Peptides against a protein of PDB entry 4Z5W. Designs and how they scored, part 29

Target 1, 305 residues: chain A of PDB entry 4Z5W
Amino acid sequence: IPDVFLELNKLWYFSAQSNLFNGEMPRSLSNSRSISLLSLRNNTLSGQIYLNCSAMTNLTSLDLASNSFSGSIPSNLPNCLRLKTINFAKIKFIAQIPESFKNFQSLTSLSFSNSSIQNISSALEILQHCQNLKTLVLTLNFQKEELPSVPSLQFKNLKVLIIASCQLRGTVPQWLSNSPSLQLLDLSWNQLSGTIPPWLGSLNSLFYLDLSNNTFIGEIPHSLTSLQSLVSKENAVEEPSPDFPFFKKKNTNAGGLQYNQPSSFPPMIDLSYNSLNGSIWPEFGDLRQLHVLNLKNNNLSGNIP

## One batch from the design tools (peptide; aimed at target 1 S165 S188)

Design b2_p15_8_s3 (made by RFdiffusion4, then SolubleMPNN; from b2_p15_8, 5 letters changed)
Fold by OpenDDE base, seed 4:
Structure b2_p15_8_s3 (fold): chain B 305 residues (1-305), chain A 15 residues (1-15)
Amino acid sequence: as target 1 above (305 residues)
Amino acid sequence: PTRDTSLGGGILTFK
């Protein structure tokens, strides 16, 4: 990418995703005063990520995902006072989330999917201070760590939480009950154990629940048959989605399906590939908005309603 | 063109 962005003093949107750009990010781009949305996703850009937040006063969205960047996570990003959306998926940091992210009040959407992030306890302890954080994607990190259950953790405004494929140990954490606006929860492909907690059914906005491929035991909580978002069409005003897409892969070899918004996901309860027992509640029939109920590969018994 | 293999905010559900 040429170092000519100093002359582009009216450039608001720059998207150069899915090209073959290599080398470092141009210094003029890292100092752009005009740019609001920057997407360089899916290139071969390298070096350390550096943004001059004092210059980049209009930066609202940053997508650097699927590049060959190295080094630390830029600790100065909280100084980008308008920066809402960050996609750092598939950048191999091998790092912890910076302590400075406690002050990241502009942050609404963050993805570190498959970024070799370490220390989930520290990550969640830091990110809980982001009062505007609505979307958090931490899939394919924290390998074999324990999902913290510390009751002091609080994500009040969280709408989308995706921490899949981490081989995380522990239970469904009680602190998630403090996220009443949660719409999408994916904790699939972990080593989570215990019972599925009944309070999940109190998350009235929860339309997508994936707890598949864990080690959950016990009965399916009857409260899941009362998920309001699945009983009735909520007139939920679609809040601004993150400026990065979501990807769902059905298998390792399949191309991922791209979803541009969380609302594009089908209403779903996936509890498959656990050790759940008991009966299927007939009251699942009340979930008129439910598109996918996946209970396969459990120890369920009785009649199918 | 290399398929965008960025999971973006990817849900990896392996069925």
Scores: peptide ipSAE 0.029, ipTM 0.690, DockQ to the pose 0.121
OpenDDE base, seeds 1, 2, 3, 5: peptide ipSAE 0.027, 0.025, 0.026, 0.028; ipTM 0.700, 0.693, 0.665, 0.694; seeds 3, 5 fail the geometry check

## One batch from the design tools (peptide; aimed at target 1 P245)

Design b2_p16_1 (made by RFdiffusion4)
Pose (drawn by RFdiffusion4):
Structure b2_p16_1 (pose): chain A 291 residues (1-233, 242-249, 256-305), chain P 16 residues (1-16)
Amino acid sequence: IPDVFLELNKLWYFSAQSNLFNGEMPRSLSNSRSISLLSLRNNTLSGQIYLNCSAMTNLTSLDLASNSFSGSIPSNLPNCLRLKTINFAKIKFIAQIPESFKNFQSLTSLSFSNSSIQNISSALEILQHCQNLKTLVLTLNFQKEELPSVPSLQFKNLKVLIIASCQLRGTVPQWLSNSPSLQLLDLSWNQLSGTIPPWLGSLNSLFYLDLSNNTFIGEIPHSLTSLQSLVSKPDFPFFKKGLQYNQPSSFPPMIDLSYNSLNGSIWPEFGDLRQLHVLNLKNNNLSGNIP
Amino acid sequence: STIDASYITGDGPVSS
């Protein structure tokens, strides 16, 4: 990509995604005062990611995903004070999230999916301090690590939480109850154990719950039949493993408890869930009748 | 046998 961005001082939107571009991002792009939306995803771009946050005061959305970059996660990123969305998926950082991210108060959407992020314990202790974070994708990182149960964790405004296919040990942590506005929860494809917490049924905005492919035991909590959003009625898209979904509401309401060791019966009160589109209880130890 | 349990990633292209 040519180094001509000093000359293009009115450029607020640049999208070069899904091309064959290689090499580093030109430094002038890293200094662009006018750039607001930048999407370079799905190229062969490489090198240490450098962004001058004193210079890029209009940067609001950054998508460098699925590229050949290496090095660390830039620690100066919280200083890009208008940056609201970062798609850093499929960049092999082989690194932890910098502590400075606790100060990233403009951040509302973050994806480190399949990015070789280590130490979920430190990563979540940091990111809980980003007060405006509404969506977090940590899928395909933290391999075989333990999902922290430390009760001090609070993600208050969190709407979407996705940490799948990390083979995480531990249980569904109670501190997730500190995210009362949670819409979409995906903990699937992990090594999670214990029972399914009844408090999940207390999440009034939750419409999509994927607990599939874990080691969960015990009963289906009765509270799931009283889930409010299941009983009654921005750009950074998601893929499902790939089928594209543009926003969290693009996912039909679902309960997927499949591929676990769950026992007991199916509650008749599930009939109360009139807005439920998908119920997947396959590959469990469930017994009794079908209500 | 292949396990057909789906999971979500956040690496999609922008539409703007």

Design b2_p16_1_s1 (made by RFdiffusion4, then SolubleMPNN; from b2_p16_1, 10 letters changed)
Fold by OpenDDE base, seed 2:
Structure b2_p16_1_s1 (fold): chain B 305 residues (1-305), chain A 16 residues (1-16)
Amino acid sequence: as target 1 above (305 residues)
Amino acid sequence: SVINSPFITGEGLPTW
């Protein structure tokens, strides 16, 4: 990418995604005063990620995903006072979330999917201070760590939480009950154990629940039949979606079906591939907005309602 | 093939 962005003093949007760009990000781009949205996703860009946040006063969205960047996560990003959306998916950092992210009040959407992020306890402890954080995607990190259950963790404004395919141990964490606006939860492809907690059914905005491919035991909580978002056509007010897409993947190496917004996911309860027992509640019939109920590969018995 | 339940990630290429 040529180092010409100083001359482009009116450039507010730059998208060069899905090209063959290599080398480092141009220094003039890292100092652009005009840029609001920057997407360089799916290239072969390399080097250290550096942004001059004192210059980049208009930066609102940053997508650097699927590049060959190296080094540390930029600890100065919280100084980009208008930066809302960050996509760092598939950048191999081999790092923890910087402590400076406690101050990241502009942050609304963050993805580190498959970015070799370590220490989930520290990551969640830091990110809970991001008062405006609505979307958090941490899939394919924290391999074989324990999902912290510390009740003091608070993600009050969280709407989308995706921590899939981490081989995480532990239970469904009680601190998620402090996220009453949660709409989408994916904790699939972990080593989570215990029972599915009844308080999940109190998440009135929860329309997508994936707990599949875990080691959950016991009965399906009856409270899941009372998920208000699945009973009634409450049009979940489409809040501003993150500027990065989601991908639904069958495996780590497959391409994924792209979803541009969380609202584009079909209303779903997936509890498949667990060790759940007992009956299917007839009251699942009350979930008139439910598109997918997946209970396969469990120890369920009785009648299908 | 046991089609395992797919998971969500923020990384990928769209399968057109």
Scores: peptide ipSAE 0.431, ipTM 0.838, DockQ to the pose 0.452
OpenDDE base, seeds 1, 3, 4, 5: peptide ipSAE 0.316, 0.025, 0.040, 0.053; ipTM 0.782, 0.670, 0.716, 0.715

Design b2_p16_1_s2 (made by RFdiffusion4, then SolubleMPNN; from b2_p16_1, 10 letters changed)
Fold by OpenDDE base, seed 1:
Structure b2_p16_1_s2 (fold): chain B 305 residues (1-305), chain A 16 residues (1-16)
Amino acid sequence: as target 1 above (305 residues)
Amino acid sequence: PVINSPYITGEGLPTW
């Protein structure tokens, strides 16, 4: 990419996605005062990620996903006072979340999907201080770590939490009950154990629940039959979606189906591929907004209602 | 059995 962005002093939007750009990000781009949205996703860009946050005062969205960047996660990003959305998916950092992200008050949406992020305990302890954080995607990280269950963890404004395919151990953490605005939860493809907690049914905005491919035991909590967002349409708060897409994938090497916003996901409860027992509650019939109920590959018994 | 339930990721598909 040419180093010509000093001359583009009115450039608000720059998207160069899905090209063959290589080398480092231009210095003039890293110092752009005008740019609000920067997307360089799906290129072969390399080197250290550096942004001059003191210069980039208008930066609101950053998508550098699916590039060959190396080195550390840029610890100075919280100094970009208007930066709301970050997509760092599929960048091989081999790092922990920087401690400086405790101060990232502008942050609303973050993806580190498949970015070799380590230490989930530290990551969640840091990111809980991001009071405006609504979307968090951490899929394909933290391999074989334990999902922390510390009750003091609090994500008050969290709407979308995706921590899939991490082989995480532990249980469904009670601290998620402190996220009453949660709309989408994906904890699939882990090694989570214990029972599915009844308080999940108290998350009145939860329309998408994926707990598939875990080691959950016990009965399906009856409270899931009373999820208000799946009973009635009245509470569908259309909030601004992240400036990055989501992908539904069967495996790491497969192509994914693209979803541009969380609301584009079909209302779903997926509890498949667990060790759940007991009956299917007839009251699942009250979930008039539910599109997908997947209970396959469990130890369920009794009558199908 | 082949476990084929999908999961959500925020990663873009490479085009190269």
Scores: peptide ipSAE 0.288, ipTM 0.770, DockQ to the pose 0.454
OpenDDE base, seeds 2, 3, 4, 5: peptide ipSAE 0.025, 0.041, 0.027, 0.253; ipTM 0.652, 0.693, 0.671, 0.751; seeds 2, 3, 4 fail the geometry check

Design b2_p16_1_s3 (made by RFdiffusion4, then SolubleMPNN; from b2_p16_1, 11 letters changed)
Fold by OpenDDE base, seed 1:
Structure b2_p16_1_s3 (fold): chain B 305 residues (1-305), chain A 16 residues (1-16)
Amino acid sequence: as target 1 above (305 residues)
Amino acid sequence: SVNNSPFITGEGLPTW
């Protein structure tokens, strides 16, 4: 990418996605005072990610996903006081979340999908301080770590949490009950154990629940039949609209179906591929907004309602 | 049966 952005003093939006750009990010781009939205996703850009946050005072969205960047996660990003959305998916950092992210009050949406992020305990302890964080995507990180269950963890404004395909151990963490605005939860393809907690049914905005491919035991909590977002068309809850897409994939190497917004996901409960027992509750019939109920590959018994 | 249950991720190429 040419180093010409000094002359582009009115540049608000720059998108160069899905090209063949290589080399480092231009210095003039890293110092742009005008740019609000920057997307360089799906290129072969390399080197260390550096942004001059003191210069980039208008930066609100950053998408660098699926590039060949190396080195550390840029610890100075919290100094970009208007930066709301970050997509660092598929950048292989081999790192922990920087401690400086405790101060990242502008942050609303973060993706580190398949970025070789380590230490989920530290990551969640840091990110809980991001008071405006609504969307968190951490899929394909933290391999075989333990999902922390520390009750003091609090994500009060969290609407979308995706931590799939991490082989995480532990249980469904009680601290998620402190996220009453949660709309979408994907904890699929882990090694989570214990029972599915009844308080999940108290998350009145939860329309998408994927707990598939875990080691959950016991009965399906009856409270899931009372998920208000699936019973009634409640008033349009303001949905998180991160400036990055989601992908639904069958495996790591497959192409994914793209979803531009969380609302584009069909209302779903997927509890498949667990060790759940007991009956299917007939009150699942009350979930008039539910599109997908997947209970396959469990130890369920009794009548199908 | 092959377990091919999908998961959500922030990485992907747009399937046009």
Scores: peptide ipSAE 0.497, ipTM 0.877, DockQ to the pose 0.485
OpenDDE base, seeds 2, 3, 4, 5: peptide ipSAE 0.473, 0.027, 0.466, 0.028; ipTM 0.875, 0.679, 0.869, 0.692

Design b2_p16_1_s4 (made by RFdiffusion4, then SolubleMPNN; from b2_p16_1, 13 letters changed)
Fold by OpenDDE base, seed 2:
Structure b2_p16_1_s4 (fold): chain B 305 residues (1-305), chain A 16 residues (1-16)
Amino acid sequence: as target 1 above (305 residues)
Amino acid sequence: EVINSPFLEGSGLPTW
């Protein structure tokens, strides 16, 4: 990418995704006062990620996903006072989330999917201070760590939480009950154990629940039959989606189906591939908005309602 | 069987 962004003093949107760009990010781009949206996703860009937040006063969205960047996560990003969306998926950092992210009040959407992030306890402890955080994607990180269950963790405005395929140990964390606006939860492909907690059914906005491929035991909580978002349409608040797409992968090696917005996901309960027992509640019939109920490969018994 | 339950990734490229 040429170093010509100083001349482009009116450039507010730059998208150069899915090309063959290599080398480092141009210094003039990292100092652009005009750019609001920057996407360089899916290139072969390398070097250290650096943004001059004092210059980049208009930066609202940053997509650098699927590049060959190296080094540390930029600790100065919280100084980009308008920066809302960050996509750092598939950048191999081998790092922890910077402590400075406690001050990241502009942050609304963050993805570190498959970015070799370490220390989930520190990550969640830091990110809970991001009062505007609505979307958090941490899939394919934290390998074999324990999902912290500290009840004091609080993500008040969280709408989308995805921490899939981490081989995480522990239970469904009680601190998620402090996220009453949660719409989408994916904790699939972990080593989570215990029972599915009944308080999940109190999440009135929860329309997508994936707990599949874990080690959950006991009965399906009857409270899941009362998920208000799945009973009636009235709670589908189209909130501003993150500027990055989501991908539903069938497996770690497959191409994912792209979803541009969380609202584009079919309403779903996936509890498949666990050790759940007992009956299927007839009251699942009350979930008139439910598109997918996946209970396969459990120890369920009785009648199918 | 590695049972293909789909999981979500944030902005993994569609590998075509």
Scores: peptide ipSAE 0.139, ipTM 0.703, DockQ to the pose 0.474
OpenDDE base, seeds 1, 3, 4, 5: peptide ipSAE 0.246, 0.204, 0.262, 0.118; ipTM 0.752, 0.725, 0.757, 0.690; seeds 1, 3, 4, 5 fail the geometry check

Design b2_p16_2 (made by RFdiffusion4)
Pose (drawn by RFdiffusion4):
Structure b2_p16_2 (pose): chain A 291 residues (1-233, 242-249, 256-305), chain P 16 residues (1-16)
Amino acid sequence: IPDVFLELNKLWYFSAQSNLFNGEMPRSLSNSRSISLLSLRNNTLSGQIYLNCSAMTNLTSLDLASNSFSGSIPSNLPNCLRLKTINFAKIKFIAQIPESFKNFQSLTSLSFSNSSIQNISSALEILQHCQNLKTLVLTLNFQKEELPSVPSLQFKNLKVLIIASCQLRGTVPQWLSNSPSLQLLDLSWNQLSGTIPPWLGSLNSLFYLDLSNNTFIGEIPHSLTSLQSLVSKPDFPFFKKGLQYNQPSSFPPMIDLSYNSLNGSIWPEFGDLRQLHVLNLKNNNLSGNIP
Amino acid sequence: APEEPTNILMGSEEAK
């Protein structure tokens, strides 16, 4: 990508995604005062990611995903004070999230999916302090680590939480109850154990729950039949393992408890869930009748 | 070049 971005001082939108571009991002792009939307994803771009946050005061959305970059996660990123969305997926950082990210108050959406992020314990203790974070994708990282149960964790405005295919040990942590506005929860494809917490049914905005492919035991909590959003009625897309979904509401309402060790019966009160599109209880130890 | 998945969710048509 040519180094001509000093000359293009009115450029607020640049998208070069899904091409064959390689090499580093030109420094002038890293200094662009005018750039707001930048999408370079799905190229062969490489090197240490450098962004001058004193210079890029208009940067609002950054998508460098699926590229050949290496080095660390830039620690100066919280200083890009208009940056609201970062898609860093499929960049092999082999690193932890910097502590400075506790100060990233403009951040509303973050994806480190399949990025070789280590230490979910430190990563979550840091990111809980980003007060405006509404969506978090940590899928395919933290391999075989433990999902922290530390009760001090609070993600207050969190709408979307996705940490799948990490083979995480531990239980569904209770601190998730500190995310009362949670819409979409995906903990699937992990090693999670214990029982399914009844407080999940207390989440009034939750319409999509993927607990599939875990080691969960015990009963289906009765509170799931009273889930409010299941009973009654921005750019950074998601892929389901790939089928694209543009926003969280593109996912039809779903309960997927499949591939666990769940026991007991199916509650008749599930009939109260009139807005439920998908109910997947396959590959469990469930017994009794079908209501 | 084709669009590649980035922000991945996991399905349940197959066991882990």

Design b2_p16_2_s1 (made by RFdiffusion4, then SolubleMPNN; from b2_p16_2, 7 letters changed)
Fold by OpenDDE base, seed 2:
Structure b2_p16_2_s1 (fold): chain B 305 residues (1-305), chain A 16 residues (1-16)
Amino acid sequence: as target 1 above (305 residues)
Amino acid sequence: APIKPTNILSGSDKPA
């Protein structure tokens, strides 16, 4: 990318994703006073990520995902006082979340999917201080770590939590009960154990639950049959979504389906590939908004209602 | 082995 962004003093949106750009991010771009939305995802950009937050006073969205950036996570990003959305998916940092992110009050949406992030305990301890954090995606990190269950952890405004494919140990953490606005929870493809907690059914906004491919035991909580978002069509307040899309493959050989909004996910309960026992509750029939109920590959018994 | 359902990956055009 040429170093010509000084001349582009009115540039508000720069979208150059899915090209063949290589080399470093231009210094003039890292100092742009005008830019609000920057997307350079899915290129071959390299070097250290550097943003001059004192210059980039209009920066609200940053998408650098799927590039060949190296080095540390930029610890100065909290100084970008308007920065809401960060997508750093597939950037191989091999790092912990910077301690400075405790001060990241503008942050609403963060993705580190497949970014070689380490220390989930530290990451969650830091990110809980981000009072405006609504979307957190940490898939394919923290390999074989323990999902912290520390009751003091609190994500009050969290709507989307995805921590899948980490081989995480532990249980469904009680601190998630303090996230009453949670709409989407994906903890799939871990080594989580214990029972599925009944308090999940008290998350009235929860329309998408993926706990598949874990080691959960016991019965399906009957409280899941009373998930309010799945019983009645709530008027989903169109809240600002993350500026980055979500991707879900249905099949191994298929391309990932792009979901531009969390609300574009079909209402789903996926508890497949666990060790759950007991019956399928007939009251799952009350979940009139449910599109997908996946209970396959468990130890369930009795009649199919 | 269960085919690894691709977890929701945010922000990457190619699922891992």
Scores: peptide ipSAE 0.270, ipTM 0.798, DockQ to the pose 0.113
OpenDDE base, seeds 1, 3, 4, 5: peptide ipSAE 0.168, 0.170, 0.168, 0.135; ipTM 0.770, 0.767, 0.765, 0.769; seed 3 fails the geometry check

Design b2_p16_2_s2 (made by RFdiffusion4, then SolubleMPNN; from b2_p16_2, 8 letters changed)
Fold by OpenDDE base, seed 1:
Structure b2_p16_2_s2 (fold): chain B 305 residues (1-305), chain A 16 residues (1-16)
Amino acid sequence: as target 1 above (305 residues)
Amino acid sequence: APIKPTNIMSGSDKPA
């Protein structure tokens, strides 16, 4: 990418996604005063990620995902006082989340999916201080770590939490009950154990629940039949989605389906591939907005309602 | 082998 962005003093949006750009990010781009939206996703950009936050005073969205960047996560990003959305998916950092992210009050949406992030306890302890954080995607990190159950953890404004395929141990953490605005929860493909907690059914905005491919035991909580977002349409507050898309791959050989917004996901309860027992509750019939109920590969018994 | 799931990810439009 040429170093010409000093002359582009009115440039508000720059998208150069899915090209063949290589080398480092231009210094004039990392010092741009005008840019609000920057996306360089899916290129071969390399070197250390550096942004001059004192210059980039209009930066609101940053998508650098699927590049060949090396080195550390930029600890100065919290100094970008208007920066709301960060997509660092598929950048192999091999790092912990910087302690400076405790001060990241502008942060609304963060993805580190498949970025070789380590220490989930530290990551969640840091990110709980981001009071405006609504979307958190941490899929394919923290391999074989324990999901912290510390009751003091609090994500008050969290709407979307995705921590899939981490081989995480532990239980569904009680601190998630402090996230009353949660709409989408994916903890699939971990090694989570224990029972599915009844308080999940109190999350009135929860329309998408994936707990599939874990080691959950016991009965399906009856409270899941009362998920208000799946009973009625009235509470579907369309909040502004993150500026980055989501991808869901139905199988290893299929291309990922792109979802531009969390609301584009079909309303779903997936509890498949666990060790759940007991009956399928007839009151699942009350979930008139539910598109997908997946209970396969469990130890369920009795009548199908 | 369990088909590794359809993990929701953020990222690129091109499969790596």
Scores: peptide ipSAE 0.304, ipTM 0.814, DockQ to the pose 0.101
OpenDDE base, seeds 2, 3, 4, 5: peptide ipSAE 0.283, 0.233, 0.207, 0.279; ipTM 0.807, 0.779, 0.767, 0.799

Design b2_p16_2_s3 (made by RFdiffusion4, then SolubleMPNN; from b2_p16_2, 9 letters changed)
Fold by OpenDDE base, seed 3:
Structure b2_p16_2_s3 (fold): chain B 305 residues (1-305), chain A 16 residues (1-16)
Amino acid sequence: as target 1 above (305 residues)
Amino acid sequence: APIKPTNEMSGSDKPA
């Protein structure tokens, strides 16, 4: 990418995603005073990620995902006082989340999906201080770690939590009950155990629940038949979606479905590939907004209602 | 270039 961004003093949005750009980020771009949205996703950019946050006073969205950046996670990003959205998916950091992220009050959406992030306990302890954090994607990190169940963890404004494919141990963490605005929970493809907690049915905004491919036991909580978002068409408050898309891989080598916003996901309960027992509750018929109920590969018995 | 999926959600459809 040429070092010409000093001349582009009115540049607000720069999208150069899905090109063949290589080398480092140009210094003029890292010092741009005008840029609000920066997307360089899906290139071959390399070197250290450095942003001059004192210069980049308009930066609101940063998408550097699927590049060949190296080194540490930039600890100075909290100094970018307007930075809301960060997509660092598929950047191989091999690092912990910086302690400085405790001060990241502008942060609303964060992805480290498949970024070789380590220490989930430290990550969650840090990120709970981000009071405006609504979307958190941590898929394909923390391999074989334990999902913290510390009740002191608080994500008050969390709407989307995705921590899939980590081989995480532990139980569904009780601290999620402190997230009453949760709309989407994906904890699939872990080694989570115990029972599915009844308090999940009290999450009135929860329309997408994926607990598939775990080791859950016991009955399906009857409280899941009373998920208010699946009973009634309450207007899913169109809060500003994260500036990064989500991708659901289907089993086939076909490209994953892209979802530009969480509200584009079909309303779903997926409890498949567990060790759940008991009956399917007839009251699942009350979930008039439910598009997908996946209960396959469990120990369920009785009649299908 | 093909859009490389970022922020992959797990599809439940793969058997473990």
Scores: peptide ipSAE 0.099, ipTM 0.735, DockQ to the pose 0.899
OpenDDE base, seeds 1, 2, 4, 5: peptide ipSAE 0.065, 0.032, 0.086, 0.039; ipTM 0.734, 0.702, 0.701, 0.683; seeds 4, 5 fail the geometry check

Design b2_p16_2_s4 (made by RFdiffusion4, then SolubleMPNN; from b2_p16_2, 8 letters changed)
Fold by OpenDDE base, seed 3:
Structure b2_p16_2_s4 (fold): chain B 305 residues (1-305), chain A 16 residues (1-16)
Amino acid sequence: as target 1 above (305 residues)
Amino acid sequence: APVKPTNEMSGSDEPA
């Protein structure tokens, strides 16, 4: 990418995603006073990520995903006082989340999907201080770590939590009950155990639940038949979605489905590939907004209602 | 053991 962004003093949006750009990020771009939205996703950019947050006073969205960047996660990003959305998916950091992210009050959406992030306990302890954090994607990190169940963890404004495919141990964490605005929960493809907690049915905004491919036991909580978002069309408040898309890959050989917004996910309960027992509750028939009920590969018995 | 058939992964990374 040429170093010409100093002359582009009115540039608000720069999208150069899915190209063949290589080398480092231009220094003029890292010092742009005008830019609000920057997407360089899906290129071959390299070197250290550096942003001059004192210059980049208009930066609101940063997408650097699927690049060959190296080194540390930029600890100065909290100094970008308007920065709301960060996509660092597929950047191989091999790092912990910086302690400075405790001060990241502008942050609303963060993805480190498949970024070789380590220490989930430290990550969640840091990120709970981000009071405006609504979307958190941590898929394909924290390999074989334990999902912390510390009740003091609080994500008050969390709407989307995706921590899939980490081989995480532990149980469904009680601290998620402190997230009453949760709309989408994906903890699939872990090694989570215990029972599915009944308090999940009290999450009135939860329309997408994926607990598939774990080691859950016991009955399906009857409270899941009372998920208010699946009983009635409450107007899903069109809150500002993350500036990055979501991807769901069903098969290693299939193209992933792209979801531009969390609201584009089909209303779903997926409890498949566990060790759940008991009956299918007839009251699942009350979930008039439910598009997908996946209970396959469990130990369920009785009649199908 | 339930055979995990396909890596259903939800994330913000483009499928390779």
Scores: peptide ipSAE 0.052, ipTM 0.747, DockQ to the pose 0.088
OpenDDE base, seeds 1, 2, 4, 5: peptide ipSAE 0.178, 0.139, 0.039, 0.139; ipTM 0.794, 0.781, 0.733, 0.769; seeds 1, 2, 4, 5 fail the geometry check

